# Peptides against a protein of PDB entry 7BDX: the designs that were tried, part 288

Target 1, 212 residues: chain A of PDB entry 7BDX
Amino acid sequence: EMGAAACTLLWGVSSSEEVVKAILGGDKALKFFSITGQTMESFVKSLDGDVQELDSDESQFVFALAGIVTNVAAIACGREFLVNSSRVLLDTILQLLGDLKPGQCTKLKVLMLMSLYNVSINLKGLKYISESPGFIPLLWWLLSDPDAEVCLHVLRLVQSVVLEPEVFSKSASEFRSSLPLQRILAMSKSRNPRLQTAAQELLEDLRTLEHN

## One batch from the design tools (peptide; made by RFdiffusion4, then SolubleMPNN)

Design b2_p27_1_s4 (from b2_p27_1, 17 letters changed)
Fold by OpenDDE base, seed 2:
Structure b2_p27_1_s4 (fold): chain B 212 residues (1-212), chain C 212 residues (1-212), chain A 27 residues (1-27)
Amino acid sequence: as target 1 above (212 residues)
Amino acid sequence: as target 1 above (212 residues)
Amino acid sequence: SGLTEALFEETKRRSEKVYEEERAKRR
């Protein structure tokens, strides 16, 4: 309980850019983010396929950790820190997104995907994520999620790759062959306006790149 | 481990006034500080008279909690919050200072005493602390500590009471009769210059009040 | 919990702002 309370407060204050800088300026930041990955991994492994209630202290703790990572990645120095010093955490997030079943831990997936998107604003981060083994198969897996918000954040991450020529050129063939274009097209017809717009924009971006 | 890491980071960032305001602006602040007291109490009870090594994760966690309370009390709105909404935590700190043996958990005692001193800058806080049952006997107990830094912070807390006429007038007779003046006089001859100065100033303040 | 939800929504809002800012730079 106390750990979850402290972590929740830390999450709340990490919405401030100055607080993120203060977190990263300390010598304990490295240890914190290393243990964060381990804790998140341990939690997801403990789910045994059961949908644990989001209201458990453990679930809230992990949720807060994912929130902190997202807030850290929301600022430039936080992205640079994660990419340079916490690659294992990024690998963990990618792995956990693969381990979670469709419809399982939707809100946690959203936070993790937002963190990856935020990291992908950094060119080194984008390269690191997109070059991760199984990245495109992972996108295919996540785009099968029934939750529109999960899919929305996946589409945004895909768009970040597609819109960066230096990155997309290296994976263009794999993306063209392995991206679930029919699923994305179905999403462009969604009743969810955010999902609809994101899918439509991505399809337009992909079409533009097919002509180049 | 993860809880201690999160708490340590929260402690570090709580050195900022804006972070303290952010901590207190949340609806979880009340819960956090209530659990803080319980956690500190549980730790001190678990010591069974053994000096636990300061380097344990549990000790560091409690140390960080005490540090957070100290930093919260360092600002005006934090003092007002503690006095209005977390009196049980103040009671817990007073109790724990009584439960700890001389020479036991010296650094933790220092943090707790600093938190009480910081709270005592608020007139309501000063009243609340000084009116606590057994406050003066507690001062006598703590002034028996072999650690000069513990004694220094006790002397500062005593000075805060003595220098506030509205508070001191209500307890003046008890203070005059129950304050260990001979111990304070011995401290005014200490080789520790900080302790020496604080003891000398307090003795001068007390003498001034004897003539009034 | 209600706070966890509030923090979640705030985190989403912040990430949405980050997305909008990056989108505005690229378009």
Scores: peptide ipSAE 0.455, ipTM 0.827, DockQ to the pose 0.251
Fold by OpenDDE base, seed 1:
Structure b2_p27_1_s4 (fold): chain B 212 residues (1-212), chain C 212 residues (1-212), chain A 27 residues (1-27)
Amino acid sequence: as target 1 above (212 residues)
Amino acid sequence: as target 1 above (212 residues)
Amino acid sequence: SGLTEALFEETKRRSEKVYEEERAKRR
């Protein structure tokens, strides 16, 4: 209980750039983010396969942790810290996104995907994420989620890869062969305007890259 | 473990006034400070009477909580919040200071006393603390502590009472009769220069009030 | 949880701003 409350407050204040800088400027940041990954992993492993996001203190705690990571990644120094000093946490987030079923822990997935997107603004971060083993299969898995918000954040992450020539050139053939283009096309017809726009833009970006 | 790490980070960043304002401006502050008191109380009740401050995750957690309260009380809006909206926490801190033996949990006592002193800068806070049942007996108990830093912070709290006419006038006879003046006099001869000065100043303040 | 919804929405809003700022640089 108290841990969840403290972590939730830390999440709230981490919306400030100055607070993120203060967290990272301390000697305790490395330990915190190391334990963060382990805590998230332990939670996801404790979930029964048919159980959705629980309204529990533990769920609240992990949700707050994911919120903190997202807020840290929202600023340049936070991205640099995560990419250079907390790669294991990024690996853990990628793993957990693979372990969660479609429709399971939707809000947690959204936060984790937002954190990965924010990290992807850093070129080293984008390279690291996109070169992670099983990245393309993971995108295929995540784009099968029935939640429009999950899919939206996956599409934004894919767009970050596609729009970076240094990254996309290495995986272009794999992306073209392994991305669920039919699912993305279906999303471009969604009633959700944000999802519709993101899917349409990504399809246009992919077409432009076929002509080059 | 994770709770202690998160709480420690929150403590560190709460050194900023803007972070304290952000904590208090949220809807979760009341819940956090309510649980804080309960957590501290649970910890102190779990201690064996002869056990000193433990180097444990639980001890670290409670220490960080006390640090947060101290940092909140260091600013005007934080004092006003504690006095108006978290009186139960103040009552708990006073109770815990009574429950801890001389020489037990010294650093925790110092933080709790620092928080009370910071609150005492607020006139309503000073009134509330000084009018608490058993306040004078508590001061007698705490001034028996062998730790010079504990005694220093008690003397500063007493000085805050003595220097405020609206407060001291109500309790002047009780203070004169029940304060351990001989112990304070002994502290004025301490080799610790901070304790020596605080004790000397308090004795001078008390003498000045006898002539008025 | 109703207790986290406000923070969730705030985090989403901040991330959306980050996305918009990054998108504006690429166009």
Scores: peptide ipSAE 0.454, ipTM 0.828, DockQ to the pose 0.223
Fold by OpenDDE base, seed 3:
Structure b2_p27_1_s4 (fold): chain B 212 residues (1-212), chain C 212 residues (1-212), chain A 27 residues (1-27)
Amino acid sequence: as target 1 above (212 residues)
Amino acid sequence: as target 1 above (212 residues)
Amino acid sequence: SGLTEALFEETKRRSEKVYEEERAKRR
């Protein structure tokens, strides 16, 4: 209980840029984010066996950790820190997104994807994420999720890759061949206006790059 | 490990006034400080049986909690919050200071005493602490500690009582009769300059009040 | 818990602002 409460409090205050700077200014940030990855991994691995209730102290704790990472990545200095000093955490998030089944831990997936999108605003972060082994298969897997909010954040991450010529040129052939274009097209007809817009814009961006 | 890391990080950032305001601005602060007291109490009660290593994750966690309370109490709005909304935590800190033996958990005692001293800057807080049952016996117990830093913070707390006529007038007879004046006099001869100064000033303050 | 949900929605709102700001730079 107390760990979850402390981490939830830290999550709440991490919405401030000044608090993120204070988190990063301490020698403790590296250790914190290292243990964060391990804790998140341990939790996700435990889900395959015991039906850990999503409302457990452990689940709340991991949810708060993912929230903190997302809030840190929302700030330019936080992105730079994660990309330079916490690559293992980024690898862990990518792995965990691959390990989770469609519809499993939807809210946690949303936070993790939001964190990756926020990191992708940093060019080094975008390069690191997109060059990760199995990145495109991961996008395929995540775009199979029945949750519109998961799909929205995946589409935004894909858009970040597509809009960066330096990154997209290396992977353009694989992206064009391996993206579930029919599924993205179906999302462009979604009743969810956010998902619809993101899918439409991505399809327009992809078409623009076919004519060049 | 992760709980201790998160709480230690929260402790580090709580040195900022803005972070303290952010902690208190959330509906979570009440729950956090309630659980804090319970966690500290549970830890101190566990010390009587098993030699919990002072370097355990649990001890680090509790130490960080005490540090957070101290940093919150260092700010005017934090003092007002603790006095108005977290009196149970103040009662718990007073109780735990009484339960700990001389020389036991010295660093934790120092943090708890620092938190009480910080609260004592608030007149309502000073009244609440000084009117607590067994407060003067607690001062006697704590002034028996062999640690100069424990004694220093006790003397500062006593000085806060003595310097406030509205508080001291109610307890003046009991303070004069029950304070270990010979021990305070011995502290005024300490080689520790901080302890020496605090003891000298307190003796001067007490003498000034005898002539009035 | 309702508190975790409130923080989740706040985090989503903040991330949406980050997205909107980044989108505005590209137009």
Scores: peptide ipSAE 0.454, ipTM 0.827, DockQ to the pose 0.250; fails the geometry check
Fold by OpenDDE base, seed 5:
Structure b2_p27_1_s4 (fold): chain B 212 residues (1-212), chain C 212 residues (1-212), chain A 27 residues (1-27)
Amino acid sequence: as target 1 above (212 residues)
Amino acid sequence: as target 1 above (212 residues)
Amino acid sequence: SGLTEALFEETKRRSEKVYEEERAKRR
């Protein structure tokens, strides 16, 4: 209980850039983010079957941790920290996104995807994520999620790759062959305007790159 | 482990007034400080005999909690919050200071005493603490601690009472009869300059008030 | 919890702002 409460408070205050800088300026940042990955992994592994997000201290704790990571990744120095010093956490987030079933822990997925997107603003971060083993299969898996918000954040992550020629040129053939284009096309017809727009823009970006 | 790490980070960032305001502006502040007291109490009750501060996650966690309380009490709105909404935590800190043996958990005692001192800057806080049942016996107990830093912070708390006529006038007779004046006099001869000065100043303050 | 939802929405709003800022740089 107390751990979850403390972590939730830390999440709340991490909305401030100055607080993120203070977190990262401390000698405990490395240890914190290392243990964060382990804690998130332990939680996801403890989820039996199709169990939804439990209203538990543990669930609250992991949710707050994912929120902190997202808020840290929202700023340049936070992205640089995660990319340079917490790659194992990024690997863990990628793994957990693969381990979670469609419809399972949707809000946690959204936070983790937002954290990855935020990291992807950093060119090194984008390279690291997109070059991760199983990245494209993971995109396929995540784009099968019934949740429009999960899919939205996946599309934004894909767009971050597509819009970076230095990254996309290396994987363009693999992306073209392994991206679920039919699913993205279906999303461009979604009633969710955010999802519809993101899918439409990504399809336009992909078409533009096919003609070049 | 993760709870202790999160709490330690929260402690670190709580050194900022803006972070304290953010903590207190949240709807979780009451719950957090309520659980804080319970957690600290549980920890101290779990200490068998003359066990010193364990280098454990639990010890680190409670230490960080005491640090957070101290940092919150360092600012006016934090003091007002603790005095108005977390009196049970203040009662808990007073109780725990009574339960801990001389030489036991010295650093934790120092943080708890600093928090009480910081609260005592608020007139309502000073009144609340000094009117607490067993306050003067507690001062006697704490002034028997072999640690100079514990004694220093006790002397400062006593000084906060003595320097406030509205509080001291009510308890002046009890203070004069129940304060360990001989111990304070011995502390005024300490080789520790901070302790020596604090004891000397308190003795001077007490003498000045005897002549008025 | 109600706070968790509020913090979630705040975090989403912050990340949306980050997205909008990056989108504006790329166009």
Scores: peptide ipSAE 0.455, ipTM 0.827, DockQ to the pose 0.251

Design b2_p27_2_s1 (from b2_p27_2, 16 letters changed)
Fold by OpenDDE base, seed 5:
Structure b2_p27_2_s1 (fold): chain B 212 residues (1-212), chain C 212 residues (1-212), chain A 27 residues (1-27)
Amino acid sequence: as target 1 above (212 residues)
Amino acid sequence: as target 1 above (212 residues)
Amino acid sequence: SAEIERRNREEIEENRKLTQEIGEEVR
């Protein structure tokens, strides 16, 4: 209980760039983010048995952790920190996104995907994530989620790859061969306007790349 | 582990007034400080059996909690919050300071005393604390501590009472009858310059009050 | 490109809002 409450407060205040800088300026940041990955991993592994109520202290704690990572990744120094000093956490997030089934822990997936997107704004971060083993299959796995918000954030991450020629060129063959085009086309017809727009933009970006 | 790490980060960032305002502006502050008191109480009650290593996650957690309370009490809106909405926490801190033996949990005592001192800057806070049952005996109990830092912060809290005539007048009879004058005189001869100065100033303040 | 940077800033801000919304929902 107390840990979840403290972490939730830390999440709330980490919405401030100055607070993120203060977190990262301390000697405790490395340890915190190392343990964060372990805690998130432990939580996801525990889900295979009991329907942990989404309102549990444990769930609240992990949501707060994912929120903190997202807020840290939202700023340049936070991205540099994660990419340079907390790569294991990024690897953990990628792993957990792969381990979760479609429809499972949607809110956590959204937070983790947002964190990866925020990291992807850094070219070094995008390179690191996109060069991770199984990254392309993971994107398509996540895009199979029935949740529109999960799919939206996957499409945004795909767009981050497509819009960076230096990164896309390395994965272009695998990307083109495995692209779930029919799924993306279906999303471009979604009633969710955000998902519809993101899918349409990605389709346009892909068409532009085929013509060049 | 993770809870202690999160709470320690929250403690660090709570040194900022803006962060304290953000903590208190949320709907979660009341719950957090309620659980804080319970957690601190549980920790102190657990000490009667095992020498909990000062470096335990539990100790670190409680230190961070006490640090957060101190930082919150350092600002006007934080004092108002504690005095108006978290009186049970103040009562808990007073109780715990009474339950701890001389030389036991010195660092925690210092943090708790600092929080009470910070609260005492608010006249309403000082009134509340000083009107608490057993407050005067508690001050003298704490002043029996062999630790100079504990004694220093007790003297500062005593000074806050002495410097406020509206508060001091209510307790003056009990205060004068139970004042450990010889102990304070001994502290005025301490090799610790901070303790020496604080004891000397308090003796001067007391002499001034006797002449008026 | 300036357009990519603009999109990235907008998306970060949207993510910030959504992160807060999720934080309000998760009690």
Scores: peptide ipSAE 0.224, ipTM 0.847, DockQ to the pose 0.262
Fold by OpenDDE base, seed 3:
Structure b2_p27_2_s1 (fold): chain B 212 residues (1-212), chain C 212 residues (1-212), chain A 27 residues (1-27)
Amino acid sequence: as target 1 above (212 residues)
Amino acid sequence: as target 1 above (212 residues)
Amino acid sequence: SAEIERRNREEIEENRKLTQEIGEEVR
């Protein structure tokens, strides 16, 4: 309980850029983000056995941790810190997104995907994420999720890759060969306006790349 | 570990007034401070049996909690919040300061005394603390501590009482009858300059009150 | 690049809102 409450408060205040700078300015940031990854991993591994209620203190704690990472990644200095000093956390997030089944821990997936998207704003971060083993299969695995919010944030991450020629050129062959085009086309017809727009924009971006 | 790390970060950033406002602006503040009191109480109660190493994760967590309370109380809106909405926490801090033996948990005592001193800047807070049962005996118990920092913060709290006529008048008879004058006089001769100054100032304030 | 930067800013702001919404829902 107390840990979850403290972490939830830290999540709330981490929406401020100045708070993110204060978090990162301390010598404790490295340790915090290292333990964060371990804690998130431990939680996700525990889901396969015990039906942990989503409303448990542990779940709230992990959500808060994911929220903090997301808020840190929203700031330029936070992205730089994560990409330079907390790569293990990024690897962990990628792994956990792969370990979760479709429909499992939707809110946590959304937060983790948002964090990765925010990191992807940094070219170095985008390179690091996209060069991770199994990255493209992971995107398609995540895009199979029935949840529209999960799919939305996957499409945004895919768009970040597509919009960066230096990154996309390295993965273009695998990307084109494995692209679930029918799935994306179906999303472009979604009743969810955000998902619809994101899918349409991605289809336009992909068409632009085929003509070049 | 993770809880202590999160709480330690929250402690660090709570030095900012804007962060304190953000903590208090949320609907979660009441719950957080309620659990804080319970956690601190649980920790202090555990000290009588098991030699909990001061460097344990639990100890660090409780120190961070006490630090957060101190930082919140340093801000006007934080004092108002604590005095209006978290009186149970103030009662808990007073109780825990009484339960701790001289020389036990010195750093925690210092943080708790600092929090009470900060609260005492608010007249309503000072009234609440000073009207607590056993408050004056508690001050003298704490002043028996061999630690100069503990004694310093006790003297500051005593000074806050002495400087407020409305508060002091209610307690003046008990205060004068039980005042460990020889102890304060000894502190005025301390080699610790902060303790020496605080004791001298308090003696001057007391002399001023005798002439009125 | 300017369009990408605009999109990124808009998406960060949307993410901020959604993060807050999730934080309110996760009681």
Scores: peptide ipSAE 0.218, ipTM 0.847, DockQ to the pose 0.277
Fold by OpenDDE base, seed 1:
Structure b2_p27_2_s1 (fold): chain B 212 residues (1-212), chain C 212 residues (1-212), chain A 27 residues (1-27)
Amino acid sequence: as target 1 above (212 residues)
Amino acid sequence: as target 1 above (212 residues)
Amino acid sequence: SAEIERRNREEIEENRKLTQEIGEEVR
């Protein structure tokens, strides 16, 4: 209880760039983010089947942790910190996204995907994430989610890969051979306007790459 | 572990006025400070005799909580919040200061006393604290502590009472009848220069009140 | 490109808003 409340407050205030800088400027940041990954992993491993105790203190705690990581990754120094000093956390987030079933822990997936997207703005971060073993299969696994928000954030991350030639060139063959084109086309017809737009933009970006 | 780490980071960043404003501007502040008091109380009740597990995660957690309260009370809006909306927390802090033995949990006492002192800068806060049942006996109990830092912070709180005529007039008779003058005189001769100065200043303030 | 940077900034801001919304729902 108390830990979740404290972490939730820390999440709220971490929306400020100055607060993120203060967190990272301290000697405790490394320890915090190390334990963060372990805590998230423990939570995901404790999930029994389709039972989502979304309203539990533990769930709230993990959401707050994921929110903090997202807010940290939203600024340049935060991205640099994560990519240089907390790679294990990024590995953990990627692993957890693979461990969660379609429709399971949707809000947590969204937060984790947002954090990865924010990290992907750093070229070194994008390289690190995209070069992670099983990254391309993971994207397609996540894109099978029935949740429109999950799919939206996956498409945005895919777009980050596609728009960076230095990254896309390394995975282009695997990407083209496994691309769930029919799924993305279906999303481009979604009633969700955000998902629709993201899918259309990605399809346009992919077409541009075929002509070059 | 994770809760203590999060709370410790929140403590660190709460040194900023803007962070305190952000904490208080949210809808979660009341819940957080309610649980804070309960957590502190639970910790103090769990202490077995003279065993001080100062280096435990639980101790660190409670220190961080007390530090947050202190930082909140350091600013005007924080004092207003505590005095108007979290009186139970103030009552808890006063109670815990009474429950702790001389020499027990010195650092926690110091943080709690600092929070009370900061609250005392608000006249409404000073009134509330000083009108609490057993306040004067509590001050003398705390002043029996062998720790110079505890005694220093008690003397500062006593000075806040003495320097406010509207407050002091209500307790002047009890104060004068129970004042541990010999103890304060001994502190004015302390080798600790901060304690020495605080005791001397208080003695001068008391002399001024006798002439008026 | 300047366009990619613009898109990234806009997306970060959208993510910030969504993070707050999720925070309001879960908290």
Scores: peptide ipSAE 0.217, ipTM 0.846, DockQ to the pose 0.262; fails the geometry check
Fold by OpenDDE base, seed 2:
Structure b2_p27_2_s1 (fold): chain B 212 residues (1-212), chain C 212 residues (1-212), chain A 27 residues (1-27)
Amino acid sequence: as target 1 above (212 residues)
Amino acid sequence: as target 1 above (212 residues)
Amino acid sequence: SAEIERRNREEIEENRKLTQEIGEEVR
């Protein structure tokens, strides 16, 4: 209980760049993010047995942790920190996104995807994430989620790859061979306007790449 | 573990006034400080059985909580919040200071005393604390602590009472009858310069009150 | 490109808002 409350407050205040800088400027950040990854992993591993109520203290705790990571990654120095000093956390997030079933822990997936997207703004971060083993299959696995918000953030992450020639060139063959084009086309017709727009933009970006 | 890490980070960032405002501006503050008091109380109650290593996650957690309260009380809006909305926490801190034996949880005592001192900067806070049942006996109990830092912060709290005529007038008879003058005089000769100075200042303040 | 940078900034801001919204819902 108290841990979740403290973490929730920390999440709220981490929306400030100055707070993120304060967190990262201390000697505690490395330990915190190490334990964060372990805690998130422990939570996801526990889901296969007990239907954790989304409103459990444990769930709230993990959501707050994912939110903190997202807010840290929103800041330039935070991205640099994660990419340089907390790669294990990024690996954990990628793993957990693969371990979660479609429709499972949707809010957590969204937060984790947002964190990865924010990291992808750093070219080094994007390279690191995209070069992760099984990254492209993971994208397609996540894109199979029935949740529109999950799919939206997957599309944005795909777009980050597509828009970066250095990254896309390495994955281009695998990307082209495995691209769930029909799924993306279906999303471009979504009633969700955000998802619709994101899918349309990605399709345009892909067309541009094929013609160049 | 993770809770303690999160709480430690929250403690660190709560040194900022803007962070304190952010904590207090949310709907979570009341719940957080309620649980804080309960957590601190649970910790202190657990000490009578197991010699908790001072370096335990639980101890660190409670230290961070006490530190957060102290930092909140350092800010004007934080004092107002504690005095208006979290009196139970103040009552808990006073109780815990009474329940702890001399030399027991010295670091926690210091943080708790610092929080009370910070609250005492608000006249309403000082009135509330000083009007607490057994407050004066508590001061003398705490002043019996062998730790110089504990005693220093007790002396500062006593000074806050002495310097405020509205508060002192209510307690003056009990204060005069129970004052451990010999103990304060001994502290005025301490090798610890901070303790020495605080004891000397208090003795001067007391002399001034006797002559007016 | 300037367009990519603009898009990234907009997406960060959207993510910030959504992060707050999720935080309110989980609270």
Scores: peptide ipSAE 0.217, ipTM 0.846, DockQ to the pose 0.246

